# Designs tried in a protein design run: peptides against a protein of PDB entry 4GMN. Part 235

Target 1, 375 residues: chain A of PDB entry 4GMN
Amino acid sequence: RYANITLLALVTLASIGTDFQETLVKGNQGSRESPISAADEEWNGFDDADGDAMDVDQKSSSGEDQEEDYEEIDVKEDDEDDDDDSITSEMQADMERVVGADGTDDGDLEDLPTLRELIQTAVPQLIRLSNLPIDSDESLTIQSHALSALNNISWTISCLEFANGENANIHNAWYPTAKKIWRKTILPILEADSADLKLATQVTSLAWAVARVLHGETPTDGNPHRKFISLYHSSKQQAGGNSNSIEEPEDPFQGLGVKCIGVVGSLAHDPAPIEVNREVGVFLVTLLRQSNNVPPAEIVEALNQLFDIYGDEELACDKEVFWKDGFLKHLEEFLPKMRTLTKGIDKRTQPELRTRADEALLNLGRFVQYKKKHA

## One batch from the design tools (peptide; made by RFdiffusion4, then SolubleMPNN)

Design b2_p24_3_s4
Fold by OpenDDE base, seed 2:
Structure b2_p24_3_s4 (fold): chain B 375 residues (1-375), chain A 24 residues (1-24)
Amino acid sequence: as target 1 above (375 residues)
Amino acid sequence: MKSRLQLAAELQRKRQERRWEEWE
C-alpha cells in the first residue's frame, strides 16, 4: 500500500517534470501538435527535430506520378479528448514567467512557486528514495522511478539558458541541489559498480543532465570522468560479447555510449581541472581516430563536446590541452572520414542522425578553419 | 515564443551561431 502510493507519487513527479518540460517547450512552440509521448517515458535528451528546412528550390523534373487511387479508409478518429488537465494553471503561469522573465537578478523563486516546490520539496525526497538500500525488487523499483523523476526534472532545468546570466534565480536555486544529486545519488550508484546496465543508463542520463548545468564545477571526488569512461568501454564489451539484446534504443542518441560521452564532455568544461580536461579530450579524440568502430551518434556527440570544450581560445584548456596535445591535427585528419560517415547515413531511415551528422560535419570544417586562423 | 526544442536548438544554434560568428 505505501509502496504503491510512493510509486504513484514518483510517476506523478516524473510526469510533472516532463509536463514542465513540455510546457516550457509548448510555451515556446505556439503551433505544432507534438504527439503526447506517454507519461511513463523517461526524458532522455533533446530531439533535435528543428532542422531549419532550407527550402532548396530543387526544380523537380516532371516525373509522371501515376495516381494510384488509394481508397480513403475513413478511420473515425475517436477524439478521445484525453483532457490532459495535468498542466495546472500555476505551472503554466510559472512557465510564462520563466519564458517572459526579463532578468530579474533576484535569486528568489518567489515568482516560480511550482519550480520552487519541485527543487526544495520534491527533489530532496527523490534523492532520499534513490539512495535507499536495495533489499527487494520493490526498493529497486522505487529507486528506478526516483531516478526517472530526478532525470526528467534535471533535464528540464538543463534546457534553460544560464550562459548570459539568464535565469540566474533558477540557476542559484538549482546549483546546490544539483551538487546534492551528484554526491548523494550519482556517485554512490557509480561506486556500487553494478552490472545492471538499466541502472547504469538511468544514472548516466541523470549525470548528463546534472553535468550540463554544473559543467567543470561538478564535484571531482572519486574521478567520476574515469568511471564514465570505464562504463563506456564496459558497455562496448558487453554489446560485442553477449547476444542478449539489450534493446539498443531505437534512437541512436539515447544509447549509453552517447550518454557517457555527454557526461564526460560536460565534466571537462571550464573550470574543470586541466588533467580531467586532458583525459576527457584524449578520450574524445581517440573515438574520432577509431571512428570505424564507433556508432555515428557517438561521433556526433564527441564532436559537439570537443567544440564546446575547446571553442574558446581564452580558456586554459586551449593552450594546455588542445594545442599542446595536437588535437587540431586529429580533427583535420578526421574531416574526410566524417564526410564519408555522414554520406553513409541514409536520410530516409535515419533522418535525425543524418541531420545532426551534416551539422557536426559543417561545424568540424568551421572549427578546423577557426583553429588554423588562431594558431 | 520559440520552442524549447527551438530554445535548445536555438541555444545550440546560438552557441553554434556564436561559434559561427566567432569562427567566421
Scores: peptide ipSAE 0.027, ipTM 0.684, DockQ to the pose 0.277; fails the geometry check
Fold by OpenDDE base, seed 5:
Structure b2_p24_3_s4 (fold): chain B 375 residues (1-375), chain A 24 residues (1-24)
Amino acid sequence: as target 1 above (375 residues)
Amino acid sequence: MKSRLQLAAELQRKRQERRWEEWE
């Protein structure tokens, strides 16, 4: 009885975390529909002038129009509007305030009562439940659901803008809690060295969400970046051997490899120790060099992490790692490989992966050009 | 240029939004 109530409460907290995220996504999309006048600064591409006009004689093959009468199967989309009315009016009001809030500097969430109770009351209980001794399948189930709830909450909060002092009240309230999740949930699970890939995937997802807010201020005790790099390599060795493949998630971006890259990339941001930054940077650049054996989604994530880490020339890691270890050369050498990789992704079967790869390729070209101008 | 890369990185960080666990 108590276990079922606890599980239901954990499922509900995980749902709440998801619904908050969707509301943030929708709110961030709606704020983009404000017509920023398309200043069509047509960045005139390079006129590569060598128009070798190969006259491909398009022979007009008169293909007969066989009107195949595709019977419109009126798939009644039963819009089962599963109006999962799980979003309380208070939660929606809190989310609207979060999206619109000029952040007051005080870590006071007086204006965000639902978010306050989530951070101050719910999350501490989830941390406790995720750190219970595993002595039964029931305890393992409770841990899994507690991790899922922590994951969804942490991801949602990580989608907020905290740059330039935005949402400072939420950041200040979340920051000590995020460090507590790291120290009390993530580190103990990573130190237990469990062969459970499901648990490893859950804790790595949570670690990424937490590290997206904490960045280089994430606790460095026990060199967690090396544990996630080790986990990345271990995950690749297991996928090659046992036919009990944990079904690779249908979404290539939900893979454990992508999650590991996301964590270590986030951990390497300023003010991370230069040695941590170097070890992560070398790992990411090594993935690009070995790209023939790396899933495209992991390459996309590795590129994005490299851009985020080394995008600021004012940071110590730019001089002490990026330039000193010659990363620009590796990025330049990777450009033609990235073009080939991106072109090899089918737009019909993997539209999201293709879009993200096209963007990463575009950004790689821009990043290389930027770094060459600032050399 | 720094601003456009930061904006592109921010836009990409925003597209990583779908990392919740869907309960099957």
Scores: peptide ipSAE 0.022, ipTM 0.658, DockQ to the pose 0.043; fails the geometry check
Fold by OpenDDE base, seed 3:
Structure b2_p24_3_s4 (fold): chain B 375 residues (1-375), chain A 24 residues (1-24)
Amino acid sequence: as target 1 above (375 residues)
Amino acid sequence: MKSRLQLAAELQRKRQERRWEEWE
């Protein structure tokens, strides 16, 4: 009884996370559809050219009315208006404030009551539930559900722009909570060294969402980047051996390998220790060198992470890692391979993967040119 | 670069929509 109520509450919290993201997505789309005012191109009136009305004769062919009595099959459209109005008016109002806040009003979390309760009340309980002793299948299920709810919330918050001081109130509220998720949920699960690939995938997804906000300020205790690199390699060894393939997720970007790359890439951003940055950078560049055995989605993610880590020449990692370890040469040598890889992706069967690969290829060319100009 | 961060954010957002564990 208590378990089922806890599970239902966790499912509901995961759903609330989802709905919150969808609302953020819709709100950000609506702000881009500011109609470009089509300038008043004066519709120059129809010139009344005097077209002679040729009298085409009305030949009245009397076709016979066969009354075929079509029995009106009363298909009750059960309009299940599942008005999945799951988005409370309060959540919508909070989202409209977050999306519509053109960066002038450093609104307090006082103005975002739903988001505040999510961060301050719900997340601490989810962290508690994810830390329960695993002594039964029920406790394992509760942990899984708590991780999924934390994942969804963390991903939603990681979709917010925090650059240039945007959403600083949300960032400041989330930051200590994100560090708590990392230290209390992610690290203990990673330290347990479980052979459970499902749990590893869940915790890695959560770790990526959290690390997308914390970046190089993610706690370095126990060298988590090495654990995720190890997990990446271990996942590849298992996929090659036992034909109990955990069904590769239909989305190539949901694979554990992509998630591991996303985590370690995020962990390597400034102000990460240069040693952490180097180990991650070498890992990512090594994937490009070994690209013949690497899924295209992982290559796309590895390239994106490399661009985000080393895109700023003012950062210490540019001089101390990128240039010092000769990464430009490896990126340049990878360009022809990336062209071949991208062309090998069928646009019909994998349109998204192809689009992302085409983008990553374009950006690899631009990045190499940029780095050559700033050498 | 800025336009790419926006596109990467959009692509990451579209990736996130499918990273939601829909509870069966």
Scores: peptide ipSAE 0.018, ipTM 0.655, DockQ to the pose 0.042
Fold by OpenDDE base, seed 4:
Structure b2_p24_3_s4 (fold): chain B 375 residues (1-375), chain A 24 residues (1-24)
Amino acid sequence: as target 1 above (375 residues)
Amino acid sequence: MKSRLQLAAELQRKRQERRWEEWE
């Protein structure tokens, strides 16, 4: 009885995290689709499709005026006052304030009551539930749902712009909570070194979402970057040995390998210790060098992470790692391989992967040119 | 509200714009 209530509350919180995300997603188009089906959808990431593809050639094809007379089906709104619309409307209003705020009005979290309650009330409980002793399948299920809810909330918050002091109120509220998630949820699970790939995938997704906000300020205790690099390599060894049905995620960007790259990339940003940055940078560049055996989605993510880490020439990592360790040469040598890789992706069967690969290829060309100009 | 895809595309666009401004 209590477990079912806890599971329902966790599913509801995961749904709230997803609906918070979907509310960030759908914007003001009021499609009342029922919240119940979204509760089991773990948001596994943001498509960092750096979409330079806005060359929409407006070919004005003058297609003909078929006036299909859509009969206005007067759907009588039966006013069933389902109390569920109230939470969605408050979440919607909070997200409208977050998205609609020109970054000049760092309104207090007092103006974001739903987000405040998520951060201050829900997340601490989710952290508690994710830290339960695993002694039963029920406790494992509770942990999984708590991780899913934390993942969805953390990803949603990680999609907010915090650059240049934008959303500083949310950042300031989230930052200590994100560190708490890292120290209390992520690190203990990573230290338990479980052979559970599902749990590893969930914790890595959550770690990526958290690290997208904390970057190099992520707690360095226990060298988490090495744990995720180790997890990356371990995941590749397991996939090669057991032909058993870990269904490759339908989305190539939802793979554990991509998530590991995203985490370690995020951890390597300034002000990360130069040695952490180096170890991650060498890992990422090594993936490019070994690209013949690396999934295209992992290559795309590794490139994007390399661009984000080493884009700024004023950072100590540019001189002490990028130039010193000769990364430019490896990126330049990778350009023709990336062109071949990208061209090998079928636009019909993998349109998103192709778009993101075309983009990463474009950015790789630009980045190599930039770095050559600033050498 | 901007869709997540729009916010995401906008954040992405802003990241790209920043990268392009930084890389020009």
Scores: peptide ipSAE 0.026, ipTM 0.675, DockQ to the pose 0.282; fails the geometry check

Design b2_p24_4_s1 (from b2_p24_4, 9 letters changed)
Fold by OpenDDE base, seed 4:
Structure b2_p24_4_s1 (fold): chain B 375 residues (1-375), chain A 24 residues (1-24)
Amino acid sequence: as target 1 above (375 residues)
Amino acid sequence: SEEGKELIEAARKNSLQPPIKLNL
């Protein structure tokens, strides 16, 4: 009973995160022609566990047929069309304000009551639920759903523009909460060293969403970048050994490898420690050098991360890592390989992967040209 | 540099937001 209510509340919070994101994506599509295909993962309903009906053969006691004339109480089914509009009018108004916040009147978080309650009330509870002792399948399920809800909320918030001081109220409200998710949810799970690839994928997805906002301000305690690099390598070793391919997610960009790259790339941004930046930069450049054995989606993500990390020549990492470790040469040598890789992607079967690869190839050419001018 | 910021901004403007698989 309490479990089912908790699960329902977690599903509802995950769905709120979804609906909020879909609204943000639709709002952003009105201003940006880039089709973000929301993959409609149909909610696979709870598999009704086959309740073995124990055939309790209780005997036919022949109690007498008193024909009590039960008056048909005409229960008017008030079809209360519970238009359970999953989106409350307040939630819709918050979504409209967040989508419409292309203007200098970034309404206070006071004007975003639903988002405020998500950040201040729901997320702290989700963090608590994600940290429950795992002692049952029920506690595992609760953790998984809490991680999913945290993922969806964190991803949705990470889709907001925070450049140039946009959404600064939301950023300021989210930032301490994001750090709390990192320290209380992500780090403990990464330290538990569980062989559970599902849990590892969930926590890595959440870590990426959180790190997309915190960047190099993500807590460096326990060298989390090395844990994600290790997880990347471990995931590749497992995929190569068992012919039970964990079904590669139908979306190439949902792979654990892509998520690991996204996390470590985000962690390596300024003001990350130069050593963290170097270790990540070397990892990413090494993937490009080994590209024959790397999925195209991981190459696309690794390139995007390299552009974002090393795009600013004013940053210490440009001089101390990019130039010092000779990354330009590796990027230039990778250009012909990227052209071949991109051309090898079928536009009909993998249109998104092809589009993102064509873009990453274009950006790689521009980036190499830029760095050559500023050498 | 301004060209680097423009490249990052162009990369950000063009960075297809990773398709967020919302875990339902």
Scores: peptide ipSAE 0.021, ipTM 0.634, DockQ to the pose 0.230
Fold by OpenDDE base, seed 5:
Structure b2_p24_4_s1 (fold): chain B 375 residues (1-375), chain A 24 residues (1-24)
Amino acid sequence: as target 1 above (375 residues)
Amino acid sequence: SEEGKELIEAARKNSLQPPIKLNL
């Protein structure tokens, strides 16, 4: 009885986080439709002429049209307009304020009461629920739902722009809470010797969302980057042995491998310790070198993380890691492999993966040219 | 450099597509 009410409240908090995220993503996509000016560089066609048309005379076997009269089962879609108006008018008003708010530097969320209650009242309870002793299937379910709610909230907040002091009030309110999620939820679960891949995927997703805001200021206690690198390798060893269809997530970017890359990439940003940056950078570059056995989505994420980490030449990691460890050579040697990989992705079956791979290929070319110019 | 900032912004724009459709 109390558990069902708790689960319903956790599902509702998770839905709130998703709906808010989708709205922010749609709002931010509207600003990102700067037309990619297709510079129509006339790639002059290769004239390879040689024409030997082998006349394979394959006979037209006229197979008979059996019109199998499939009875249309008129499934009455009862349009139960479940107006799941799960977006309260108060949440919608907070979303509109977040999109429209000139970043008042006051870390007071007075103008964002729903977001304030979410961060200050709901999240601390979700952290508590994620730390319950697992003694029953009910406690495991509560932990999973608490992690889902924390994930959705954390992802939503990670979609806000915090560069140049934008949304400073939200950042300042979230930052201590994000560190608390990391220390109280993520680290204890990563330190638990759990073989549960579902739990590992949930905590890694949450860790990525949190690390996208904290970056190199993420607590380094217990070397979490090494735990996620180990989890990456362990997940690959398990997938290779058991023909148990871990249902490959329909979205290639939902895989545990992609999530591990996203976390460790985010953890390696300045002001991360140079040795943390190096270990992550070497891991990412090693994935590119071994790309024949790496899913395309993980390659795309590894490239994006490498660009984000090493795109600033003024950072200590540029000199002490990127140049010192010879990463440019590995990126340049990967360019022809990335072209082949990207061309091998079917635009019809995997349009998103193809688009993101085309973008990552373009950025890889630009990044290699940039680094060669600044050598 | 401006070129480095544009690359970071482009990479962030591409990584900032939250891949997670959170399947509830």
Scores: peptide ipSAE 0.153, ipTM 0.794, DockQ to the pose 0.298
Fold by OpenDDE base, seed 2:
Structure b2_p24_4_s1 (fold): chain B 375 residues (1-375), chain A 24 residues (1-24)
Amino acid sequence: as target 1 above (375 residues)
Amino acid sequence: SEEGKELIEAARKNSLQPPIKLNL
């Protein structure tokens, strides 16, 4: 009974995190619909070509009316629109405010009461539940659901723009909580010598969402970037073994390899130590050099991370890592391989992977040109 | 540079994952 209520609450919190993301994405898309100026396509007048209607006299053959009384079983598809109306009017109002809020610097989230309660009340309980002693299948289930709820909330918050002081109130409220998730949930699970790739995938997904906000300010205790690089390599070794292939998720971007790349990429941003940046940068560039044995989705993510890490020429990592370790040469040498890789993706069977690969290829060309101008 | 910021923004937009749907 208590377990079922806890699980229901965890599923509800995970749903809330999903719905919150969907509405933030819609709000951000609505701002990007610049009105396509209706180009006045001058409707060139349809020339009334006088095509002679040949009167084909089709004779009325009187075929017999077999009234087969097909009882139209009006299967009312009760579209039970499971309107999972989990979005309270208060949550929707908070979301509309997040999209419209002039950055009041006050971290109090006074205008965002639902988000405040989510961060201040719910997340600390999820951290507690994710860090329970594992002594039963019930405790494993609770941990998994708590990690999923933390994942959804953390991903949703990581979709907010925090550049240029945008959403500073949300950032300031989330930042200490994100560090707490890292230290109390992520690190203890990564330090547990667990062969559970499901748990590893959940914690790595959460770690990526958290690291997308904390970047190089993510706690460096115990060199977490090396743990995720090790996890990447271990996952590849296990997939090659006769052990139950944990079904690679149908979505290539949900793979543990992609998630590991996303985490370590995020951890390598300024103000990360140059040694951390170098180890991650060398890892990512090594994936490109070994691309014949790397899934396309991991190549796409590795490129995106390299662009994000090294796109700013003012950062110390540009001089001390990117130029010093000769990364431009490796990216330029990879450009023809990326063209071949991208063209090899079937648009019919993997449309998203193809789109993201086409974008990453375009950005790789731009990035190589950018770096050549700023050399 | 502005060209660098555009590349970072493009990369960041492409590094999104959907939430996990939990079934009861």
Scores: peptide ipSAE 0.196, ipTM 0.803, DockQ to the pose 0.277
Fold by OpenDDE base, seed 1:
Structure b2_p24_4_s1 (fold): chain B 375 residues (1-375), chain A 24 residues (1-24)
Amino acid sequence: as target 1 above (375 residues)
Amino acid sequence: SEEGKELIEAARKNSLQPPIKLNL
């Protein structure tokens, strides 16, 4: 009985996180003209939009793990009025404030009550539920739903703009919680010797969402980038044995390989250790060199990650990794292969994959030209 | 540069994954 209520609450939290993300993504797309129209301006690199690390004076409150007595949220059974408006009026108001905030509103999380309760009340409980001992199919189901809810919330927050100090209140509230998800949920699952590809896919999806906000400030304990690179290679070895039975996921971007690339790419951003950046950069460039055996969606993601990591010439990784390890040559040699790959994608059967490949090809051309000008 | 920000933003948008839809 309690388990069914817990599962329902976890499903509800995951649904709320989905609907919130879909609305925020639509809002952020509506305000931005498609970048396709500025065809004639010379791309001069990426500004590190995340480089304004507000010196959040991390008073290392060594918060002793006070066992905060998690008060049982009395989930009132609000009557199932079948109003298909899955978004509460309060959640809609929070979304409208976050999407409509021109970057001058130092809005407190006090003005975002639903988002505040998701971060401060729901997420700590989801972390606990995701890290329970697995002793039954029921505990495995609870873990899976808790990971799904954490994934959806984390992805939602990762869709917010944090550049130039935008949403700094949300960033500051999320950042310690994101580190807690990483340390208490992601790392323990990655350290468990589990052959469960479903669990690995869930934790990798969550890890990507978390790492998209933490970037190079993601905890480096136990070299998690190497674990995700190993997971990438292991997933390919398993797929190679049974050529007939892995239904390509309906969405090519939902594959474990894409998720592994997204995680390790995000982990390699400044201020990541140069050794971490190098290992990830070499991994990504090696995928491009081996592109004949790599799914197109993984190539698209690997390119995007390479652009994000090495787009700023002022970063230490540009000189110490990109130029020293000769990445420009590999990108230039890959450009004709990318043109062939992109042209091989059928626009009728895979319209999204084709669009994202056309964009990645365009960006690769601009990136190679930029790096040649700034050599 | 503004163009650099647009490309980081384009790459970040291109890395967006939809949340896991739970089959209810």
Scores: peptide ipSAE 0.157, ipTM 0.784, DockQ to the pose 0.195

